Peptides against a protein of PDB entry 7BDX. Designs and how they scored, part 83

Target 1, 212 residues: chain A of PDB entry 7BDX
Amino acid sequence: EMGAAACTLLWGVSSSEEVVKAILGGDKALKFFSITGQTMESFVKSLDGDVQELDSDESQFVFALAGIVTNVAAIACGREFLVNSSRVLLDTILQLLGDLKPGQCTKLKVLMLMSLYNVSINLKGLKYISESPGFIPLLWWLLSDPDAEVCLHVLRLVQSVVLEPEVFSKSASEFRSSLPLQRILAMSKSRNPRLQTAAQELLEDLRTLEHN

## One batch from the design tools (peptide; made by RFdiffusion4, then SolubleMPNN)

Design b2_p13_4_s2 (from b2_p13_4, 4 letters changed)
Fold by OpenDDE base, seed 4:
Structure b2_p13_4_s2 (fold): chain B 212 residues (1-212), chain C 212 residues (1-212), chain A 13 residues (1-13)
Amino acid sequence: as target 1 above (212 residues)
Amino acid sequence: as target 1 above (212 residues)
Amino acid sequence: DIDELLDKILESL
């Protein structure tokens, strides 16, 4: 209980840039984010057997941790920190996104995807995550999720790759050959307006790249 | 581990007024501080048997909680919140200070005493804590501690009472009749300069009050 | 929205 509450409050206040700077300015940031990754990994590994009560203290704690990472990644100095000093955490997030089944831990997936997207705002971050082993297959695995919010955040991350020529060029062949075009087309017809828009924009961006 | 780390970070960032405002501006502040008190109480109750490893995750977690309370109490809106909405927490802190033996959990005692002192900066806070049952005996119990830092913070709190005529007048007879004068005189000869000064100042303040 | 998600998580605490 109390740990989840404290972590949730830390998540809430981490929406402030000054709080992110305070978190990162201390000597504990490295250790904190190291343990964060380990904790998230341990949690995801525990799921293979038990019906995770979404509302368990442990789940809430892990959601708060993922939220903190997301908020840190929203800030320029936070992105720099994550990309320079907490790459293992980014690797862990990528791994966990791969380990989770479609429909499993949707809230956590969303938070993790948001963190990766925020990291992707920095070219160095985008390079790092896009060069991660299995990144392209991972995107398609995640895009198979039945959850519209998961798919939305995948599309946003895909768009970040597509919009960055230096990054996209490295994966363009694999990307084009494996692109779940029918899935994206289906999403462009979604009743969810955010998902619909994101899918439409991505399709337009892809068409533009085919003509160039 | 992770809970203690998260709570420790929350403690660290709570040194900022803006963070305190953020903590208190949410709908969770009441619950958080309620659980804080309960957690601290549970911890202290667990001590009666086991040699608390001062460096246990649980100890660090509780220290961080006490630190958060201290930092919240350092801010005007935080004092107002504690005195208006979290009186149970203040009562718990007072109780725990009474339950702890001399030399037991010195770091926690210091943090709790600092929180009470910070609350005492507000006249309403000072009134509330000084009117608590057994407050005068509690001060003397705490002043018997072998730890100089504990004694220092007790002296500071005693000084806050002595310097506030409206508060002191209510307890003046009990205060004078039970005053551990010899102990305070001994502290005025301490090799610890902070303790020495605090004891000297208190003795001067007391002498001034005897002449008025 | 993170804030909306935060609120939902906070409500469940």
Scores: peptide ipSAE 0.009, ipTM 0.752, DockQ to the pose 0.049
Fold by OpenDDE base, seed 2:
Structure b2_p13_4_s2 (fold): chain B 212 residues (1-212), chain C 212 residues (1-212), chain A 13 residues (1-13)
Amino acid sequence: as target 1 above (212 residues)
Amino acid sequence: as target 1 above (212 residues)
Amino acid sequence: DIDELLDKILESL
């Protein structure tokens, strides 16, 4: 209870750029984000056995941790920190996104995808995550999720790759060969307006890349 | 580990007035400070059996909680919140200061005393804590602590009472009858310059009150 | 998005 409450408060206040700078200006930031990754990994590993109720203190704690990472990644200095000093955390997030089954821990997936998207705003971050082993297969795996919000954030991350020629050119062959176009087309017809828009925009971006 | 780290980060950032306002502006502030009191109480109760190593995650967590309370109490809106909405926490802090033995959990005592001192900056807070049952005996109990920093913060809290005529007048008879003058005089000769100064100033304030 | 998620999580606590 108290740990989850404290972490939730830290998550809430981490929406401030000044709070993110204060967190990162501390001597414990490296350790904190290292343990964050370990804690998230331990949580995801624990899900394979006991159906951890999503409302558990542990779940709330891990959601708050993922929220903190997302808020840190929303700020330029936070992105710089994550990409330079917390690559293991990014690797962990990528791993955990692969370890979770479709529909499993949707809220956590959304937060992790939001964090990766925020990291992808930085070209160095986008390069790092897109060069991760199995990144393209992971995107398509995640796009198989039944959850519209998960799929939305996957499409946003895919769009970040597509919009960056230096990054996309390295992955273009694999991307084109494995693109679940029918799935994206189906999403462009979604009743979820955000998902629909994101899928339409990505399809437009992809069309533009075929003509170049 | 992670809970202590998160709480320590929250403590660190709570040094900012804006962060305190953000914490208090949330709908969970009441619950957080309620559970804070319960957690601190549980920790102090656990000390009677197992010598909890001061370096335990639990100890660090509780120190961080006490630090957060101290930082909240350092701000006007935080004092207003504590005095209006978290009186049970203040009651708990007063109780725990009484429950701890001389020399036991010095760091926690210092943080709790700092929080009470910060609350005492508000006249309403000073009234509330000074009207608490056994407050004057508690001050003298705490002044028996072998730790100079504990004694310093007790003297500062005593000074806050003495400097406020409306508060002091209500306690003046009990205060005068129970005053450990010899102990305060001994502190005025301390090698600790902060303790020495605080004891000297209090003795001057007491002399002024005898002449009025 | 995150604020809405935060609110939902806070409501669940």
Scores: peptide ipSAE 0.007, ipTM 0.750, DockQ to the pose 0.046
Fold by OpenDDE base, seed 5:
Structure b2_p13_4_s2 (fold): chain B 212 residues (1-212), chain C 212 residues (1-212), chain A 13 residues (1-13)
Amino acid sequence: as target 1 above (212 residues)
Amino acid sequence: as target 1 above (212 residues)
Amino acid sequence: DIDELLDKILESL
């Protein structure tokens, strides 16, 4: 209980750039983000055996950790730190997104996807995550999720790849050969206006790339 | 481990007034400080049975909680919050300082004493803690500690009482009748220069009050 | 929104 409460408060205050700088300015930042990855991994591994109630203290604690990572990645110095000094955490997030089944831990998936999107604002971060083994299959795996918010954040991450010519050109063949076009087209007709817009914009960007 | 790390980071960032305001601005502040008191109490109660290693994750977590309270009490709005809305936490700190034996949990005692000293900067806070049952006996109990830093912070808190005429006048008879003068005189001859100075200043303040 | 998620998490604590 107290650990989840403290971590939730740390998540809330990490919305400030000054707080992110304070978190990163200490010699304990590396250890904190290392243990963050391990804790998230341990939690996801525990889900295979126990129907953990979505509202457990453990779930809340892990959500707060993912929220902290998201807020750190929202700041320029935070992105630089994650990409340079916490690659294991990024690898862990990518792995955990692959390990989670469609419809499983939706809120955690959203937070992890938001963190990766925030990292993707940094060209070095986008290169790192997009060059990760199985990244393109992972995008399509995640896009199969029934949750509209998960799918929205996947589409945003896909768009970040498509909009960067240097990144997209390296994976263009694999990307086009595996593109779940029917799924994206279905999302462009969604009743969710945010999902509809994101899918439509991505389809327009992809059409532009086919004509060039 | 992760809980202690997160709480330690929250302690570190709570050195900022803006972070203290952010912690207090949420509807969860009351619950957080309630659970803080309960967690500290549970920890101190566990020490009677187990020689808990001073460097355990549990110890580090409780030290971080006490550090957060200290940093909150260092800020004007934080003192106001503690004195108005978290009196149970103040009562808990006073109780725990009484329950701990001389030489036991020195770092925790120092942090708790620092928090009470910070609260004593507020006249309402000083009134509240000084009017607590057994406060004067508690000061003398804590002043028996072999640790120079514990004794220093006790002397600072005693000085806060002595320097406020409205507070001191209410307890002057009890204070004078129980004053461990020989102990304070011994501290004024300490090799620790901070302890020596604090004891000497307090003795000078007490002499001034006897002549008025 | 992270704030909405934070609020939901805080409400569950």
Scores: peptide ipSAE 0.007, ipTM 0.744, DockQ to the pose 0.050
Fold by OpenDDE base, seed 3:
Structure b2_p13_4_s2 (fold): chain B 212 residues (1-212), chain C 212 residues (1-212), chain A 13 residues (1-13)
Amino acid sequence: as target 1 above (212 residues)
Amino acid sequence: as target 1 above (212 residues)
Amino acid sequence: DIDELLDKILESL
């Protein structure tokens, strides 16, 4: 209980850039982010056995941790910190996104995908995550999720890859060969307007890339 | 581990007035401070049985909580919040200070005494804590501590009572009858310059009050 | 979006 409350408050205040700078300027930031991934991993591993209520203190604690990472990644110095000093955490987030089944822990997936998208704003971060083994298959796995919000955040991350020529060129063949075009086309017809727009924009960007 | 790290980071950033305002402006502040006292109480109760290493994750977690309360109490809006909405926490802090033996959990005592001193800057807060049953005996109990830093923070809190005529007048008889004058005189001769100064100033204030 | 999600998570505490 108290740990979840403290983490949730830390998450809330981490929406401020000055708070992110204060967190990262401290001597405990490295330790905090090094064990964050372990805590998130332990939670995901526990889901196979115990139906932890998604509203449990443990779930809230892990959601708050993922939220903190997302807020840190929203800031330029936070992205630099994550990409330079917390790569193991990024690897863990990618792994956990792969370990979660479609429809499983949707809220956590959304937070983790938001953090990866924010990291992708940094070219070094985008390179790092896109060069992760199995990254493209992971995107398609995640895009198979029945949840529109998961799919939205996947499409945003896919668009970060597509809009960066230096990154896209390295994976263009794999990307084209595995692209779930029918799934994206279906999303472009979604009743969810955010998902619909994101899918339409991605399809337009892809059409532009095929003509170049 | 992770909970202690998160609380420690929250403690660190709570040194900012804007962060205190953000914590208190949120919808979870009441819950956070309501369970903070319970967590601190559980820790103090656990000390009777298990020699918890003072450097344990649990100790660090509780120290961080006490630090957060101290930082909140350092700010005017934080004092108002504590005195209006978190009185149970103040009662818990007073109780825990009484439950701890001389020389036991010195760091926690210091943090709790600092929080009470900060609350005492608010006249409503000073009234509330000074009207707590057994408050004057508690001050003398705490002043028997062998630790100079504990005694320093007790003397600061005693001075807050002495310097407030509206508060001091209500307890003046009990205060005078139980005052450990010889102990304070001994502290005025301490090699610790901070303790020496605080004891000298208090003795001067007491002399002034006897002549009025 | 993060603030709204935070609020929803906070409401579940």
Scores: peptide ipSAE 0.007, ipTM 0.749, DockQ to the pose 0.045

Design b2_p13_4_s3 (from b2_p13_4, 5 letters changed)
Fold by OpenDDE base, seed 1:
Structure b2_p13_4_s3 (fold): chain B 212 residues (1-212), chain C 212 residues (1-212), chain A 13 residues (1-13)
Amino acid sequence: as target 1 above (212 residues)
Amino acid sequence: as target 1 above (212 residues)
Amino acid sequence: DIDELLDLILSLL
């Protein structure tokens, strides 16, 4: 309870740029983000056994940790820190997104995808994530999720790749050969307006790239 | 490890007024400070058994919690919150300071005394603390501590009582009858300049009150 | 229970 409560409060205040700077300016920052990755990984590994109640203190703690990473990555100095000094955490997030099945740990997936998207705002971060082994297959695996919010954040991450020529050119052949076009087209007709818009924008961006 | 790291980071950022406002503006604030009191109490109760290594994750976590309370109490809205909505936490801190022996848990005592001092900046807080059962005996018990920093923060809290006529008048008879004058006089000759100054100032304030 | 919480925190450490 207290760890979850403390971490939830830290998550809440980490929405401030000044708080992110304070977190990163501390002598514990490297250790904190290292242990964050380990904690998230341990939690995901524990799911193969007992059906953890999603409302457990452990779940809330891990959600708060993922939220902190997301908020740190929302700030320029936070992105720089993660990409330069906490690559292991990024690798862990990519791994965990691959290990989780469609429909499993939806809230955690959303938070992790949001963190990756925020990191992708930095070209160096986008390069790092997109060059990770199995990144393109991972995107399509995640896009098979029944959850509209998971799919939304996958589409946003795909859009970040597509909009950067330096990044997209490296994966363009694999991307085009594996693109789940029918799935994206189905999402462009979604009743969820955010998912619908994201899928439509991506389809427009892809059409623009085919004509260039 | 992770809970201690998260709480330590929350402690560090809680030095900001904006962060204190963010902590208190959340729906979890009441629960957080309730659990904080319980956690600190549980930790102190655990000390009767195994010599907890002072550098344990548990110790670090509790120190961070005590530090958060201290930082919250340093801000006007934080003092108001504690005195109006978290009196149980103040009662717990007073209890724990009484339960700990001289020389035991020095760092925790200092942090708790700092939190009480910060609360005492508010007249309502000072009234609440000073009217607590056994408060005057507690001050003298704490002033027997061999640690100069513990004694310093006790003297500061005593000074807060002495400087407020509305508060001091209620306890003046007990205060005068129990005052460890020889101990305070010894502290006024301390090699520690902060302790020396605090003891000298208190002796001057007490002399002024005897002549009024 | 705080012991359960400390155990949880410590287990997450």
Scores: peptide ipSAE 0.018, ipTM 0.465, DockQ to the pose 0.071; fails the geometry check
Fold by OpenDDE base, seed 4:
Structure b2_p13_4_s3 (fold): chain B 212 residues (1-212), chain C 212 residues (1-212), chain A 13 residues (1-13)
Amino acid sequence: as target 1 above (212 residues)
Amino acid sequence: as target 1 above (212 residues)
Amino acid sequence: DIDELLDLILSLL
């Protein structure tokens, strides 16, 4: 459908900072991101019923929406906008990541995780998402995914938390008590070089934090 | 629907040259404008059957699409793209303007006429659209519209033809023989200042061409 | 206008 085409085009152009600024400069940016969250939520809720083919126009549309959010979050003004004005969208993304089963909607999970990671580049964003209820259990739930790309982006998000003392200190006890160490160790032996490296780095960072 | 939202967002940002360049720089630009034409055509064809409310999501979506085309045509690289790579879309716009009855889909007509006018800023674009089959009869059909904005944009497009000797010379005989002079004279007395001025200027330009 | 665009988007959602 044309909606999916328009959204996919908007996704593509949203990689430009100028386009992100144009999106955010409009009076309707707030509503767009609100409806984005609602649409993504509706899509995820529909997956438990009807076999939405991954190649459906609806799936492509939702992927494009998630891609737009990711691209917006990659830009400093976009992160500021999301963290200040679109917190409901961030909450929705966190919720949807929890609702999706391992192996379900892998492409969407990757995009949503990339979005959260991009938000985490901002300390205020990292604080917001890490203080979300159930955030630590969610990370471990997502790390159980069979998909290497999902796991990679989870590890990147975990690294963002671990590398920020102001954030990590608040969750350190829960983090240490629930850490799926055996899973991360298994990932450090992955044949996927990106996943292997990310897991190794995280293990090194964690060891450093235990000695401090 | 979210499709309309994404399309409308794309329309608003397409007023920026940077955004137009981003749209056109993508590998999907051709497909987007092809689907745009098809979607607009499908919408216009559906109007003869079901009362599509002007305020419908579908109407707004199509208006946004037409707006995107207009904004793209306002930029030099956008005009070049449309005239070189999206001629089918231009042909579709010309066809749709012919298929719409006077007073029907006024907002869409205005946007489509603005698009054609913007394309006409480029001599190559003006040549292309003016050499379209039935172009002169189409101008007069559109000039019969009761809407002042439609008539204004028709007059602007007619001026683009009249002011370009290389284009006007090819159609001058047909133009002079079919000119709705009484209609243009009536518009020169309009209470709408923009329409009045455009009609007066065109009448002056036409008089100048008769003396040359 | 981005605002007009976003209103249109929002009207379509």
Scores: peptide ipSAE 0.019, ipTM 0.472, DockQ to the pose 0.296; fails the geometry check
Fold by OpenDDE base, seed 2:
Structure b2_p13_4_s3 (fold): chain B 212 residues (1-212), chain C 212 residues (1-212), chain A 13 residues (1-13)
Amino acid sequence: as target 1 above (212 residues)
Amino acid sequence: as target 1 above (212 residues)
Amino acid sequence: DIDELLDLILSLL
């Protein structure tokens, strides 16, 4: 509980740019993000065994860690740090998103997807993530999730790729050949207005790219 | 390690007034400081059993918690919060300082004494601490510690009491009757210059009070 | 190490 409480408090204050700068300016920042990746990995590996209760202190702790990464990635200096100094953490997040089954650990998936999206705001981050092995298959795997919030954040990450010609051009052939168009069209008819809008915007962006 | 790392990072950023305000403005501040007291108490109780290695993650975690309390108490709004809303934590710190043997858990003692000193900067905090049962005997117990840093922070806390006539007048009889004058005189001859100066200043303040 | 840490954090609760 106290570790989860401390991590939750750190998560709450990490929404401030000044706090992110303070975290990164510390001599322990590299170690913290290394251990963060390891902790998240150990947690996901434990889920296939005994049913870790999602309401456990462990789950809350890992959610807070993922939240810290998301908040750090939301800040320019945080994105620079992650892309330059914590690539292993980005690789871990990509791996864990692949390891989790549809409907499994939804809150963690959302936080990790938000962190990847925030990193993708940086062109160097977007290039790094999109050039990772199996990235496009991973997006489609995640888009099979029954959770609308997971699907929403996948669509937003896909949109970040589509909106960057320098990134999209490298993957355009694989993207076009594997695009789950029927799934995205189904999402554009969702009762969830945020998911509906995100799917519709992506479909409009894709149509624009086919005509260019 | 990760809980200790998160708490250590939170400790590092809690030196900022804006971060203290953010911690206190959260809906979890009361719960955090309640659990902080419980965690510190559990740690001190565990020391009498198996030799908790002082270099353990547990020790580092508890030191970081005590550091957070110290940093919160260094800020005006933090002192107000502790004195108004977290008196049980102050009671716990006083109790734990009594429970620890001379030379035991020196770093934790120093941090807890610093937190009490910081609280004593507020007249309401000074009154609350100094009116706690056994406070004067506790000061003399702590002053028996072989560690110069413990003794230094005890002398500083004693000086806060002596310098406030409204507080000192209530305890003046007990203070005069139990004052370990020989111990303080020995400290005024210490090779540690900070301890020497603090003991000398306190002796000068006490002489001034005897003549008034 | 992390399981030990989580167990430690959990054992302190």
Scores: peptide ipSAE 0.017, ipTM 0.466, DockQ to the pose 0.069; fails the geometry check
Fold by OpenDDE base, seed 5:
Structure b2_p13_4_s3 (fold): chain B 212 residues (1-212), chain C 212 residues (1-212), chain A 13 residues (1-13)
Amino acid sequence: as target 1 above (212 residues)
Amino acid sequence: as target 1 above (212 residues)
Amino acid sequence: DIDELLDLILSLL
């Protein structure tokens, strides 16, 4: 109970750049993000058993952890820290996104995808996650999710890859051969305006790459 | 494990006024400080059983909670919040300080005493804690502690009472009748310079009150 | 100290 409350408060205040700098400026930052990854992994592994209620203290704690990572990744110094010193956490997030089934832990998936997108703003971070084994299959697995917010944040991450020629060129053949074009086209016709826009923009970017 | 880590990070960043304002500005502040008191109480009650190692995750978590309260009380808006909206937490701290034996949980006692001293900077807070049942016996109980830092922070809190005529006048008879003068005189001769100074200043303040 | 805070967070993890 109290741990989840404290972590939720830390998540809220981590929206400040000064707080992110304070978290990272301590000698405990490395250990914190290491334990963060382990805790998130343990939680996801526990889901194969009892359906931990979405509102459990454990769920709220893990949401707050994922929120902290997202807020840290939203800031330049936080991205630098994650891509240089916390790669194991990034690997864990990628693994957990692969282990979760479509429709399972939607809120956690969204937070983890937002964190990866924020990391992708750093070219070194974008390179690191896009060169991760199974990254392209993972994107398509996640894009099969029934949740519009999950799909939206997947499309944003895909767009981040497509907009970087150096990154996209390395995986262009695999990307094109496995592209769920019909799924993206369906999303471009969605009633959800954010999902619709993200899918349309991605389709326009992909068309531009086919003509060049 | 992770709850203590998040709480400890929150403690470190709570030294900022902006972070204190952020903690208090959330709708979770009341619940957080309520759970804080309950968690600290549960920890102290557990000490009557197994000697929880001083470095246990639970001990560190409770230290971080006490540290957060101390940092919140160090700031004007934090003091206002505690004395207006978190009086149960103040009552809990006073109770826990009474329940702990001399030499037991020294670090926790110091943090709780520092929090009460910080609250005493607010006249309404000083009035509230000094009018608490058994407050004067509690001060003398705590002043029997073998730890110099515990005794130092007790002397600082006693001085805060003595320096406020409106507060001191209400308890002056009980205070004078129970004053551990020989103990304070012994502290005024301590090799610890901070303890020595605090005891000397308090003795000077008390002499001034006897002549007026 | 932020370092003590991070140690405590780490101990709670």
Scores: peptide ipSAE 0.022, ipTM 0.476, DockQ to the pose 0.321; fails the geometry check

